# Ledger of designs, part 18: peptides against a protein of PDB entry 2N1D

Target 1, 169 residues: chain A of PDB entry 2N1D
Amino acid sequence: EVKVKIPEELKPWLVDDWDLITRQKQLFYLPAKKNVDSILEDYANYKKSRGNTDNKEYAVNEVVAGIKEYFNVMLGTQLLYKFERPQYAEILADHPDAPMSQVYGAPHLLRLFVRIGAMLAYTPLDEKSLALLLNYLHDFLKYLAKNSATLFSASDYEVAPPEYHRKAV

## One batch from the design tools (peptide; aimed at target 1 E8)

Design b1_p15_7_s3 (made by RFdiffusion4, then SolubleMPNN; from b1_p15_7 with E1D E5K E13L)
Fold by OpenDDE base, seed 2:
Formats: C-alpha cells, structure tokens, sequence
Structure b1_p15_7_s3 (fold): chain B 169 residues (1-169), chain A 15 residues (1-15)
C-alpha cells in the first residue's frame, strides 16, 4: 500500500474539520474564498521562485495538474461527509460544469491526501516514478502546513440553517 | 462514511 504521510501539524485540523461538520453541524462556506486551483497555483509559483531547474518546474506543474485531477474526480464520491451531501447537490445544480477545484478549498483538499494513497496503490507507476511523486506530495503537504494559519480556519465554516438540517442525513 | 470514521478514530486517539 502507498502511504502518504500527513504532517503532524495538519492532523489536528482534520479532526477539527470533522468536528465542525459532523458534530457541530457546520458547513464550509462555498464557493471557497480561496479555492483549490488558487492554492495549487500559489504552490507552483512558490516552487518556481525557489530557483528550480526547468525540469523541476515541469515536474511541479505535472504534480499540480495531477493533484487537481484527483481532487476533481474524488471530491464528490470520497471526500465529503454525509452532512455535506445536500450542499454538494446544490453546488452541482448551480454549477453543473464547474470543476470542484474551483469551488472547494483547503480543508477538502487536505482530505484528498487521506485517501489518495489507496488510489495510487492501483496506479501503474514504476518505483522511481512513485517515489518522486510521493516526494512532491509530501512537499506540497509541507507547504500546506507552512501556510496553515491562512488556509485553515474555523471562521470559514458557518452553522447550517434549520432548513438544511431537514435535508441532511 | 469511512472518512468520518477514520477522523473519529484519530480524535479518540488524541483523547
């Protein structure tokens, strides 16, 4: 099995995120003020500013593209708690053709890395390529941890209205 | 919900 290690700094946030949604019955405000696309773009720019070679820059772009693709594929089926399903349905109705990376933000992006390892286990990659990919994924997670104060905040959540509770499981 | 269960388990481990 492919294991993607979540930084210790971000593990408490996963718990807080879960608690906000499932126990406190809050919802992440959508569309996100800072969506997944922008976060990935900032990361790519950050890496480019560090004086990477052309080959490394290309690799970063490919990794960013890959993360985005995986996020867009997995969000609706694997990254949502049950309480968030009505909200997701509303998003789909209002924006049927919009990629979810333009709607959702950092908390849901972080959830991807809880699940992505299992998906990568079934992806045909040679050992060298897989190791390189994992290095970049961990590097990206370090970036998220470094910027966690601005990317992860309970203030981005709000208490769901009573009418929403009637829709939610 | 597997994601919920995993996060709940992490919370329980932190308590």
Amino acid sequence: as target 1 above (169 residues)
Amino acid sequence: DELEKEEEEEEELEE
Scores: peptide ipSAE 0.017, ipTM 0.605, DockQ to the pose 0.000
OpenDDE base, seeds 1, 3, 4, 5: peptide ipSAE 0.016, 0.016, 0.017, 0.016; ipTM 0.595, 0.596, 0.603, 0.598; seed 3 fails the geometry check

Design b1_p15_7_s4 (made by RFdiffusion4, then SolubleMPNN; from b1_p15_7, 8 letters changed)
Fold by OpenDDE base, seed 4:
Structure b1_p15_7_s4 (fold): chain B 169 residues (1-169), chain A 15 residues (1-15)
Amino acid sequence: as target 1 above (169 residues)
Amino acid sequence: DELKEKEELEKLLKE
């Protein structure tokens, strides 16, 4: 099993996120004001500003691309709570070719890291590559934790309308 | 199942 450790600072948010959606019957506002693509871009720029060499920049870009790809693959099947399914269906119907990384935001991106370890366990990566990837994933998670005040907010959620509740039965 | 989802989340967070 490949273990991806979630920073302790972010674990409470995962619980709050779940509570907002499942218990309070709210939905994350879509399209996200700050989508996954933007978050990843900010991270890449952050790393670049820290004085990375060309090779390190390349590595960051590859990691960003990988995270984006995994997110886009896993969002619909692995990262949604039951209550969010109708919303996702609507997104797919309205924007069938849009990558979900352009629609969803930080909360769903964080959920990826709860699940990604299991997926990586079945991904053919050599030991060195896997270790490097894991290092970047943890680095990225720490970045999310550092910027959690701006990335994670209950104000990005809204109470689902009555008609939605009927769909989500 | 809300309870199941929470339990699964909690389990994953403790891994």
Scores: peptide ipSAE 0.193, ipTM 0.846, DockQ to the pose 0.000
OpenDDE base, seeds 1, 2, 3, 5: peptide ipSAE 0.182, 0.171, 0.179, 0.173; ipTM 0.842, 0.836, 0.840, 0.837

Design b1_p15_8 (made by RFdiffusion4)
Pose (drawn by RFdiffusion4):
Formats: C-alpha cells, sequence, structure tokens
Structure b1_p15_8 (pose): chain A 169 residues (1-169), chain P 15 residues (1-15)
C-alpha cells in the first residue's frame, strides 16, 4: 500500500482534532470563516504571486479544484466521525445554502489527506503520476502547516452536552 | 529535518 508521510508538523493537530471529538467529547457545530475553499484559493494565488506564469497557473488552479472535489466526495462520508453526524444534520439544516467545505473550516481539511492515501492504495497508478500528485499535495501541506498557527482553530470545538448527545444515540 | 524539507522521493513509497 502507498506510504504517504502526513506532515509531522500537523500530526499534533490531527491528534488534537481526534482528541477533541472522542476524548474531550467536543463537537464542531458552527460555520467557520476560515474555510477550506478560501485556503485553497489562498494557496492557489500564492503560487501565482511568487511567479506569474500561465503554464503553472492552470496547473495549480485545477489541482486545487481536484482537492475541492476530492474533499467533496469524502467530507460527509469518509472524513466524518459518527459523533459528527448530529452536527452535520444540524449545520446542513440551519445553513442549507453554505457548502460543507466552508462551514467545517480548516480542521476538517487535514482529514482528506489521511483517508485519500488509503483509497488511492486501491487505485494504484505508477510512481511517477502519483509522485506529481503527492508533490503538489505535499507542497500544499507544506504551506498549510506553515500558516497553520493562524489557519486552524480547533478551539471552536465545544463540549457536546447530554441533551445534544440525544441526537447521537 | 522535517519530512516537508526532504526530497520528494523520500516523502512516500510504493509497496
Amino acid sequence: as target 1 above (169 residues)
Amino acid sequence: SSNLDLPLNERFSIE
């Protein structure tokens, strides 16, 4: 199976997010302003601002769109805990206009790369094509971890009260 | 050095 190193800089954050959901019994039931698509655009424009190009412009642009669609096909199914099912239906009902790539903010973005390495093990391309994919994915994760101090806000996780657990049982 | 400072061939493998 494909071995992909998830950024160790973000491993404490991954454990932190998991710790909040499971151990701390905290849930993320609110729409964040710092959302996945905005970070995607921020990274997409970042590569352009350093070096204005045509050939790499659409490359970053569609790869970012790839992360967008990859996130959309996994967010509610593969990147979600069973305890987040209540908040999912809640946010989806309260804000049916807002995309999930927006409301769940940056903490849920990191989950994509955790699961995508497993699913791409069942769809094995050659090392070279996969290398270009992981190249840009790791490049994004490098930038992601760089700005992560003002990027992730796991502090928005609030402990789910017993009345709220009634929606999980 | 961190894994993001390593060359790309060292960041992943296929088994």

Design b1_p15_8_s1 (made by RFdiffusion4, then SolubleMPNN; from b1_p15_8 with S1K N9E)
Fold by OpenDDE base, seed 3:
Structure b1_p15_8_s1 (fold): chain B 169 residues (1-169), chain A 15 residues (1-15)
Amino acid sequence: as target 1 above (169 residues)
Amino acid sequence: KSNLDLPLEERFSIE
């Protein structure tokens, strides 16, 4: 299988994220104040500003586009806890044509990298291309870790209202 | 096993 390593600095956040949603019955505030599109754009700009020493690597924009596509495909079916399903249904009803990368934020984007390895196993990439892609993914995760103080916060969650709790559990 | 002891991959559920 394709293994995508989550930085040790971000693993505790995944646990906190899980706890906030499943145990504390909170919801990430949607639409996100800083959505996935914005995070990816910031990363792309960051990489371009620092230059690229390896001309054989994937183009930054192509990698960003790929991450965005994977997120939009996987969010609804792979990246949500059971408690978040009613919220997702409401988002779909209110914004049927909006990509989820414009709605959700960093916590859900990080969840993608817990599952993306399995998806990459089905892609028809040669070994060298896959290695290059993995390098970019790990580089992006490192970027998330570097900016974790601004991207991941429990203050972005709120206690779900009683009406929501009754239909979600 | 408690939820905390489960692998992160198994914590996501759409059931």
Scores: peptide ipSAE 0.035, ipTM 0.698, DockQ to the pose 0.041
OpenDDE base, seeds 1, 2, 4, 5: peptide ipSAE 0.027, 0.034, 0.031, 0.026; ipTM 0.661, 0.661, 0.684, 0.662; seeds 2, 4 fail the geometry check

Design b1_p15_8_s2 (made by RFdiffusion4, then SolubleMPNN; from b1_p15_8 with S1M N9E E15T)
Fold by OpenDDE base, seed 4:
Structure b1_p15_8_s2 (fold): chain B 169 residues (1-169), chain A 15 residues (1-15)
Amino acid sequence: as target 1 above (169 residues)
Amino acid sequence: MSNLDLPLEERFSIT
């Protein structure tokens, strides 16, 4: 199995995220103030600003594109807690043509990396390619950790209204 | 049901 290591700085957030949703019955405010697309764009720009070679820059772009694609594919089916499913349904109804990377934000993006390892385990990648990909994924996760103060906040969540609870049972 | 389909709650639940 492919293991994607979550930075220690972000592990507590995953727990808090879970707690906010499942225990406190809160929802991440959507559309996100800073969506996944923006986060990935910022990361790419950050990497470019560090003087990467053309090849490295290209690799970053490919990784960003890949992360975005995986997120968009996996969000609805694999990255949501049960309590969030009605919200997702509403999002789909209101934004049927929008990729979820334009709607959701950092917390859900981070959830991707909890699941992506298992997905990659079934992806036909050679050892070298997989190692390279993992390195980039870890690099991105480190970026998230570095910017965690702005990307992860309980203030981005809100208590779901009573009518929502009725839909979420 | 694959492990990918398992609820996220099971992964980070606090007992």
Scores: peptide ipSAE 0.035, ipTM 0.684, DockQ to the pose 0.033
OpenDDE base, seeds 1, 2, 3, 5: peptide ipSAE 0.032, 0.034, 0.034, 0.033; ipTM 0.678, 0.667, 0.703, 0.695

Design b1_p15_8_s3 (made by RFdiffusion4, then SolubleMPNN; from b1_p15_8 with S1L N9E)
Fold by OpenDDE base, seed 1:
Structure b1_p15_8_s3 (fold): chain B 169 residues (1-169), chain A 15 residues (1-15)
Amino acid sequence: as target 1 above (169 residues)
Amino acid sequence: LSNLDLPLEERFSIE
């Protein structure tokens, strides 16, 4: 198994996110004010501003592209609580061609890293390439932790209306 | 495989 370590600073947020959705019956506001595409773009620009070489810049771009792809593939099947499924269905109906990385935000992106380790275990990457990828994934998670005050907020959630509760049953 | 099969509610439960 491939282990992806979540920073200790972000683990409490995963619990808060779960509590907001599952226990308090709230929903993350969609479309996100800051979507996954924007977060990944900011990360890439941040890395470029640190004076990386051409090779390092290329690697960052590939990692960003990979994270985006995994997110778009896994969101609907792996990253949603049961209570969020009606909301997801509505998004698909209204915007069938929109990638989920343009709709969802930081909380759902963080959930990806809880699941991505098991998925990477089945990739045909050699040991050296996998180690490099893991280093970048951990680097990105550190970036999320550094910017957690602006990326993760309970104010981005709201109580689901009564009609939504009927759909979720 | 085990982590993929577990629901998010189970993984993040505070109980």
Scores: peptide ipSAE 0.037, ipTM 0.696, DockQ to the pose 0.037
OpenDDE base, seeds 2, 3, 4, 5: peptide ipSAE 0.033, 0.031, 0.036, 0.037; ipTM 0.673, 0.677, 0.704, 0.696

Design b1_p15_8_s4 (made by RFdiffusion4, then SolubleMPNN; from b1_p15_8 with S1K N9E E15T)
Fold by OpenDDE base, seed 4:
Structure b1_p15_8_s4 (fold): chain B 169 residues (1-169), chain A 15 residues (1-15)
Amino acid sequence: as target 1 above (169 residues)
Amino acid sequence: KSNLDLPLEERFSIT
């Protein structure tokens, strides 16, 4: 098992996110005001602005690309609660050609890191490469934690209408 | 594999 540690600052959000969706029957507003693509772009720019070497910049870009790819692959099948399935179906209908990284935002991106460790366990990476990847993933998570006040907010959720409830049972 | 109504952390832990 490959364990990706979620920053303590973000762990409560995972619970709040779950609570908003499953218990309060709310939905994250889609398309996200700040989508995953934008978050990753901001992270990449942030890293570049800190004087990274060319090698580090390349690594950051690769990590960003990887995160985006994993997110787009895993969102629909791994990162949604049952209550969110109808919303996802609507998104697919409305945005059939758009990657989910252009639709979903920080909360769902954070969910990826709950699952990504298990996926990485099956990725053919040598120990050094895996360690490096994990370091960048943790670095990115720290970035999310640093910007958590703007990225994670209950105000980005809204109560699902009664019509939605009928579809989500 | 897991209850989709559980927090993802819990789902991951029980998966």
Scores: peptide ipSAE 0.038, ipTM 0.683, DockQ to the pose 0.044
OpenDDE base, seeds 1, 2, 3, 5: peptide ipSAE 0.032, 0.032, 0.030, 0.032; ipTM 0.669, 0.649, 0.679, 0.686

## One batch from the design tools (peptide; aimed at target 1 K11 R111 R115)

Design b1_p16_1 (made by RFdiffusion4)
Pose (drawn by RFdiffusion4):
Structure b1_p16_1 (pose): chain A 169 residues (1-169), chain P 16 residues (1-16)
Amino acid sequence: as target 1 above (169 residues)
Amino acid sequence: DPLEEAMEEIAEELEE
């Protein structure tokens, strides 16, 4: 299987997010302003601002779109805990206009890279094509971890009360 | 949950 190193800078955050959901019994039931698409655009423009180019412009642009679609095909199914099912239906009902790539904010973005390495093990391309993919993915994760202090806000996870657990049972 | 299992593996790696 494909061995992909998930940024160890973000590993404490991954465990923190998991710790909040499972151990701390906290859920993320609110729309965040710092959302995945905005971070994707921020990174996409960042590569352009350092070096204005045409050839790399659409490259970063569509790779970012790739992350967007990759996130969309996994967010509610592969990147979600069973305990987040109540908040999913809640946020989806309360805000049917808002995309999930927006309401779940940055903490849910890291989950994509955790699962995508496993699914891409069942769809094995050659090392070279995979290398370019992992190149840009790791490059994004490098930038992601760099600005992570003002990027992730796991503090928005609030402990789910017993009345709220009624939607999980 | 495959996501939970992956997170446990990451937690084990972090503890080491």

Design b1_p16_1_s1 (made by RFdiffusion4, then SolubleMPNN; from b1_p16_1, 5 letters changed)
Fold by OpenDDE base, seed 4:
Structure b1_p16_1_s1 (fold): chain B 169 residues (1-169), chain A 16 residues (1-16)
Amino acid sequence: as target 1 above (169 residues)
Amino acid sequence: SPLEELMEEIREEYEK
């Protein structure tokens, strides 16, 4: 199994996110004020500003594209708690052609890395390519950790109204 | 959900 290690700094947030949704019955505000697309773009620009070569820039762009693709594929089926299903259904109804990377934000993006390892296990990547990908994924996670104060906040969640709670059972 | 199951594991590990 492909193991993607979540930085220890981000594990508390994963727990908080879980608690906000499943126990406190809150919902992440959608569409996200800062969506996954923008986060990935910021990361790419961040890497570019660090004086990377053109080749490294290309690699970063490929990784960003890959993360985006995985997120869009996995969000609906793998990255949602049961309580979030009605919200997701509403998003699909309102934005049927929009990729979820334009709707959801950092918390759901972080959830991807809890599950992405299983998906990578079924990808036909050679050992070298997989290692490189994993390095970038971990690098991206470090970036999320570095910017966690701005990317992850309980204030981005709202208490779901009673009518939502009734249909979310 | 698969995520819920994994998060339960993470939560349990974190709270230990």
Scores: peptide ipSAE 0.129, ipTM 0.775, DockQ to the pose 0.798
OpenDDE base, seeds 1, 2, 3, 5: peptide ipSAE 0.125, 0.122, 0.114, 0.110; ipTM 0.774, 0.777, 0.775, 0.769

Design b1_p16_1_s2 (made by RFdiffusion4, then SolubleMPNN; from b1_p16_1, 6 letters changed)
Fold by OpenDDE base, seed 4:
Formats: structure tokens, C-alpha cells, sequence
Structure b1_p16_1_s2 (fold): chain B 169 residues (1-169), chain A 16 residues (1-16)
């Protein structure tokens, strides 16, 4: 198994996110005010502003594209708690052709990194490529941690209405 | 869900 380490700063948020959804029966407001696409774009621009070379910029873009792809593939099947399934179904009905990276936001993006390791284990990457990818993934996670105050907030969640509870088993 | 199972583990680690 490929291990992707979650920064210690973000672990409390993962727990809070989990608690908000599964125990407090809240839902992340969708569509996200700042979606995954935007977050990834900001990261790419951030890396660019750090004075990276063209080669590094290209690598960042590829990583961003990869994260986006993985997120869009995994969101529906891997990154949702049971309580969120009705919400997801509604999103699919309302936005059938929209990638989930345009709908969901930081909390769900962070969840990706809880699960991505297992997926990467089945991806045919050579050791060097995998190491490079992991470095960028960790770098991105550090970026999320740095911006956690703006990206992760309980105020982005709302109590699910009673009618939602009835359809959420 | 698989994520829920993993989060249970993470919660345990965080509390410890």
C-alpha cells in the first residue's frame, strides 16, 4: 500500500468533517463556494508565484490535472459518507454532466488523500515517478494546511432538514 | 463506507 501522510494540522479537520456529517447530521453546502477546481488552480498559481522553473510549472500542472481526475473518479464511490449519498444523488440529477470537482470543495478534496494511497498502489508507476508524485501530493497537502483557516470551516455546513433524514439511511 | 472505516481509525489515532 502506498502511504500518503496527512499533515497533523489537517487531521483534526478530517475528524471534524466526519463528525459534522455522520454525527451532527449536517451537509457541506453544495455547490461549494470554492470548488476543487478553484482550489487546484490557486495551488498551481501559488507554485508559479514561488519562482518555479518552467519544468516545475509543467509538473505542477500535471499533478493538478491528476488530482482533479482522481477526485472526479473517486468522489462518488470512495469519498462520501453514507449520510451524503442522497445529496450526491441530487447533485447528479441536477448537474449530470458537471465534474464533481466543480461542485464539491475542500473537505471532500481532503478526503481524497485518505483514500488515494490505495488507488495509487494499483497504478502502474515506476518508483521514481511514484516518488515524485507523492512529493507533490504532500506538497499540496501542506498547501491545504497552510490555508486551512480559509478552506475548512464548519460554517460551510448546514443542518440537513428532516425530509433529508428520511431518505438518508 | 470504506472512508468511514478509515476515519474511525484516524479518529482513534488523533485522540491518542
Amino acid sequence: as target 1 above (169 residues)
Amino acid sequence: SPLEELMEEIEKEYKE
Scores: peptide ipSAE 0.194, ipTM 0.803, DockQ to the pose 0.826
OpenDDE base, seeds 1, 2, 3, 5: peptide ipSAE 0.188, 0.176, 0.171, 0.172; ipTM 0.799, 0.790, 0.790, 0.787

Design b1_p16_1_s3 (made by RFdiffusion4, then SolubleMPNN; from b1_p16_1, 6 letters changed)
Fold by OpenDDE base, seed 2:
Structure b1_p16_1_s3 (fold): chain B 169 residues (1-169), chain A 16 residues (1-16)
Amino acid sequence: as target 1 above (169 residues)
Amino acid sequence: DPLAELMEKIREEYLE
């Protein structure tokens, strides 16, 4: 399996996110105030502002596109807790063709990196390409950690209403 | 819930 290391700073948030949803029965407010698309755009702009070469800029754009694609593919099947399923169903009903990267935000994006390693293990990449990709993924995770105070907050969650509990675990 | 199981492992590591 391909190992994607989560920064130690972000591991506590993964736990808090899990606790908020599964134990405290809260929901992340949707649509996200800052969605995945915006986060990725900010990252790309951040990298550009650091004086990257044209080749590096192109690589960043490709990585951003890849992360977005993986997120949109995996969100519904891999990145949701059971308690979040009714909420996801409501999103699909209201916006059936909307990419989830425009709906969900940082917490769910971070969950991607818990699961993406297993997916990459079955991706036909040569050693050099895989190493480069992993470097960018880790770089992005460091970016998330650097901006964690603004990207991850319990205030983005709210207690699910009684009506929701009746249709959720 | 496989995601929850992974997070539980992370939680256990964090609490240790």
Scores: peptide ipSAE 0.165, ipTM 0.786, DockQ to the pose 0.793
OpenDDE base, seeds 1, 3, 4, 5: peptide ipSAE 0.154, 0.142, 0.146, 0.129; ipTM 0.781, 0.776, 0.777, 0.767

Design b1_p16_1_s4 (made by RFdiffusion4, then SolubleMPNN; from b1_p16_1, 5 letters changed)
Fold by OpenDDE base, seed 2:
Structure b1_p16_1_s4 (fold): chain B 169 residues (1-169), chain A 16 residues (1-16)
Amino acid sequence: as target 1 above (169 residues)
Amino acid sequence: DPLEKMMQEIAEELAK
């Protein structure tokens, strides 16, 4: 198993996010005010501003593309709590061709890193490539932690209306 | 539910 370490600063948020949805029956407001695409773009630009070489920039872009791809593939089946299923269904109905990275935001993106390790375990990467990838993933997570005050907030959630409860698990 | 299970593990870890 490939383990992606979550920064300690972000672990409480994962629990809070989980609590907001599954126990407090709230929903993250969609479409996100800052979607996954935007977050990844900001990260890439941040890395560029640090004076990376062209080769390093290319690597960052590839990592960003990879994160986006994994997110879009995994969101619907791996990153949602049962209570969020009706909301997801509504999103699909309204925007069937939209990538979920344009709809969802930081909390769901963070959930990816809880689950991505299992997927990476089956990816044919040599040891050096895997180590490099993990380093970038950890670097990205550190970026999320650094910007956690703006990316993660309970104010981005709202209590689900009664009609939602009737169709939700 | 794997996601929920993992969150429970994280919560337990934080509670230690």
Scores: peptide ipSAE 0.645, ipTM 0.950, DockQ to the pose 0.816
OpenDDE base, seeds 1, 3, 4, 5: peptide ipSAE 0.639, 0.642, 0.641, 0.640; ipTM 0.950, 0.950, 0.950, 0.950

Design b1_p16_2 (made by RFdiffusion4)
Pose (drawn by RFdiffusion4):
Structure b1_p16_2 (pose): chain A 169 residues (1-169), chain P 16 residues (1-16)
Amino acid sequence: as target 1 above (169 residues)
Amino acid sequence: EETEKLEEDIEKALEE
């Protein structure tokens, strides 16, 4: 199976997010302004601002779109805890206009790379095509971890009260 | 089942 090193700089954050959901019994029931698509655009323009190019412009652009669609095909199914089902239906009902790639903010973005390595083990391409994919994915994660101090806000996780747990049972 | 798979992948990522 494909061995992909998830950024160790973000491993404390991954455990933190998991710790908040499971151990701390905290849920993320609010729309964040710092959202995945905004960070994707920020990274996409970042590569362009350092070196204005045509050939790499669409490359970063569609790879970002790839992350966007990859995130969309996993967000509510593969990247979600059973305890987040109540908040999912809640946010989806309260804000049916807003995309999930926006309301769940940056903490839910890291989950994509955790699961995508497993699913891509069942769809094994060659090392070279996978290398280019992981290249840009790791490059994004490098930038992601670099700006992560002002990027992730796990502090928005609030402890789910017993009345709220009624929607989980 | 999907939660368990996510937790297992998280543990796998920590081991690596």

Design b1_p16_2_s1 (made by RFdiffusion4, then SolubleMPNN; from b1_p16_2, 9 letters changed)
Fold by OpenDDE base, seed 4:
Structure b1_p16_2_s1 (fold): chain B 169 residues (1-169), chain A 16 residues (1-16)
Amino acid sequence: as target 1 above (169 residues)
Amino acid sequence: DATAALEADIARALAL
């Protein structure tokens, strides 16, 4: 397997996110006030502002594009708790043409990185390319950790109504 | 099951 280390700063959030959804039966407010597209764009701009070379900027853009693609592919089938599936179904019904990176936000994006390692294990990347990718993924995770105060908050969740409970596990 | 897999991977991530 490919191991993606989650920054220590974000580990408590994974627990809180899990607790909010599975135990407290809350839902992340959608559409996100700051969606995955925006977060990735901010990261790319941040990297650019740090004085990266053209090659590094290109690499960042490719990584951003890759993260976005993985997120959009995996969100519905790999990154949701059962309790969230009715919400996802509603999103699909209301926004059938919208990529999930425009709907969901930081918490679900973070979940990607706990699952992406297993997916990358089946990706035909050479050792050097994989190492480079992992470095960028860890760099991005560190960016999330640096901005965690604004990206991760329990106030972005709300208690699901009884009507939702009846259709959710 | 996707939920079980997610929870398992989160648990693993917490341990790394």
Scores: peptide ipSAE 0.606, ipTM 0.944, DockQ to the pose 0.883
OpenDDE base, seeds 1, 2, 3, 5: peptide ipSAE 0.602, 0.593, 0.605, 0.593; ipTM 0.943, 0.942, 0.943, 0.942; seed 2 fails the geometry check

Design b1_p16_2_s2 (made by RFdiffusion4, then SolubleMPNN; from b1_p16_2, 8 letters changed)
Fold by OpenDDE base, seed 4:
Structure b1_p16_2_s2 (fold): chain B 169 residues (1-169), chain A 16 residues (1-16)
Amino acid sequence: as target 1 above (169 residues)
Amino acid sequence: SATEALEADIARALAL
C-alpha cells in the first residue's frame, strides 16, 4: 500500500463534504465554478512563480498531467457517493466527451487523494520515482490546504430537488 | 461497493 497523507487542514473538509452529500442530501454545483483543470493549472503556475528550475517545472507539469488523468479515470467509478451517481449520469449524458476534470472541482479532487494510494500500489514505479511522485502529491495537497478557504465551501453545494432525491435513493 | 470503498478510505485517511 502506498500511503498518501492528507493535510490536517483538509481532514475536516472530507467530513463536511461527506456530510453535505450523504446526510444533508446536497449536491456540489456542476459545472464547478473552478474546475480541476483550473486548479491544477493554478498550482503549476504557482510552482513556476516560486522560482523552480526548468527541470522542476517539467516535473510539475508531468505530475499535473498525471493527477488529471487519474482524476478523469477514477471520478465516475471511484470518487462518487451513491447519492451523486444520478448527477454524474446526467453530466455524462449532456457532455459525453468532456473530461470530468473540466466539470468537477476541488472537493472531488480531494477525494482522489484518499483513493490514489491504492491505485499507485499497482503502478510499476521504482522506489525513487514513487518517492518523488509522493512528494509532489503531498506538495499539491499542501497547496490545496493553503487555498482551502477559496476552494472548499459549503456554499458550492445546494439541496437536491425532490425529484432528484426520489431517483437517487 | 465503490461508495463503501470511498468511505472506508476517507475514514482511513482521517485516522492517519
Scores: peptide ipSAE 0.528, ipTM 0.927, DockQ to the pose 0.870
OpenDDE base, seeds 1, 2, 3, 5: peptide ipSAE 0.525, 0.500, 0.527, 0.504; ipTM 0.926, 0.922, 0.926, 0.922; seeds 1, 5 fail the geometry check

Design b1_p16_2_s3 (made by RFdiffusion4, then SolubleMPNN; from b1_p16_2, 8 letters changed)
Fold by OpenDDE base, seed 2:
Structure b1_p16_2_s3 (fold): chain B 169 residues (1-169), chain A 16 residues (1-16)
Amino acid sequence: as target 1 above (169 residues)
Amino acid sequence: DATEALEAEIERALAL
């Protein structure tokens, strides 16, 4: 199988995110102040500012597009805790045609990399292509780690109201 | 290790 390594800097956040949702019964505020689309755009621009060649810019854009696509495909079925399901249902009802990359933010994007390895295992990529992709994914994760102070905050969560608890059981 | 075990728990908890 393919395993995507999460930076040590971000592992504590995965725990905090899990705790906020599953144990503290909080919800990430939606729509996100900074959504996945914006994060990916910032990453792409960051890479451009580092003086990459045209070929590398193309590769970054393809990786960004790929991450976005995987996120949008996997969010609803692979990246939510049980407690978040009613919130997701409400989002779908209110925004039926909106890609989830425009609604959700950094915490859920980080969860993608916990699960994406299994998906990549079924992709018809040769060894060199897979290694290149993994390198870019790790590069992106390091970008998230570098910007973790602005991307990950418990203040982006809120205590779910009693009405939510009743329908989330 | 303990961190890996916790990550596995998170992975299992997703989409439950």
Scores: peptide ipSAE 0.305, ipTM 0.855, DockQ to the pose 0.097
OpenDDE base, seeds 1, 3, 4, 5: peptide ipSAE 0.219, 0.276, 0.289, 0.282; ipTM 0.797, 0.842, 0.849, 0.848

Design b1_p16_2_s4 (made by RFdiffusion4, then SolubleMPNN; from b1_p16_2, 7 letters changed)
Fold by OpenDDE base, seed 4:
Structure b1_p16_2_s4 (fold): chain B 169 residues (1-169), chain A 16 residues (1-16)
Amino acid sequence: as target 1 above (169 residues)
Amino acid sequence: ANTEALEADIERALAL
């Protein structure tokens, strides 16, 4: 099994995110003020600003592209709680051609990394490539942890209206 | 099924 370790700093957020949605019946405000595309772009720029070589930049760009692709593929089918389905349906109706990386933000991006390990198990990567990918994924997660104060906040959620509850049941 | 899988994976991630 391919395991992607979640930084200890972000583990409490996974719980809070779950609690906000499933128990408190709140929804993450969409479109996100800081969407996945922007987060990944900031990460790439952050890595480039640290004096990486051309090879390093290339690898970062590939990782960013990969994370974005995985997110866009997995969001609708793998990363949503049941309570979030009506919201997702509304997003699809309002933004049918927009990738979800332009709509959703850090909390849903973090959810990707609890699920991506299972998906990577189906990916035909050699041991070296997989190790390299995992290193970058962990590096990115550390970046999220470093910026967690600005990326993860309960204030980005709001109580779903009563009419939403009815269609979410 | 998808929700349950996500929750299970989160639980596993938290336990690591």
Scores: peptide ipSAE 0.404, ipTM 0.892, DockQ to the pose 0.879
OpenDDE base, seeds 1, 2, 3, 5: peptide ipSAE 0.406, 0.366, 0.406, 0.380; ipTM 0.891, 0.881, 0.890, 0.884; seeds 1, 2, 3, 5 fail the geometry check

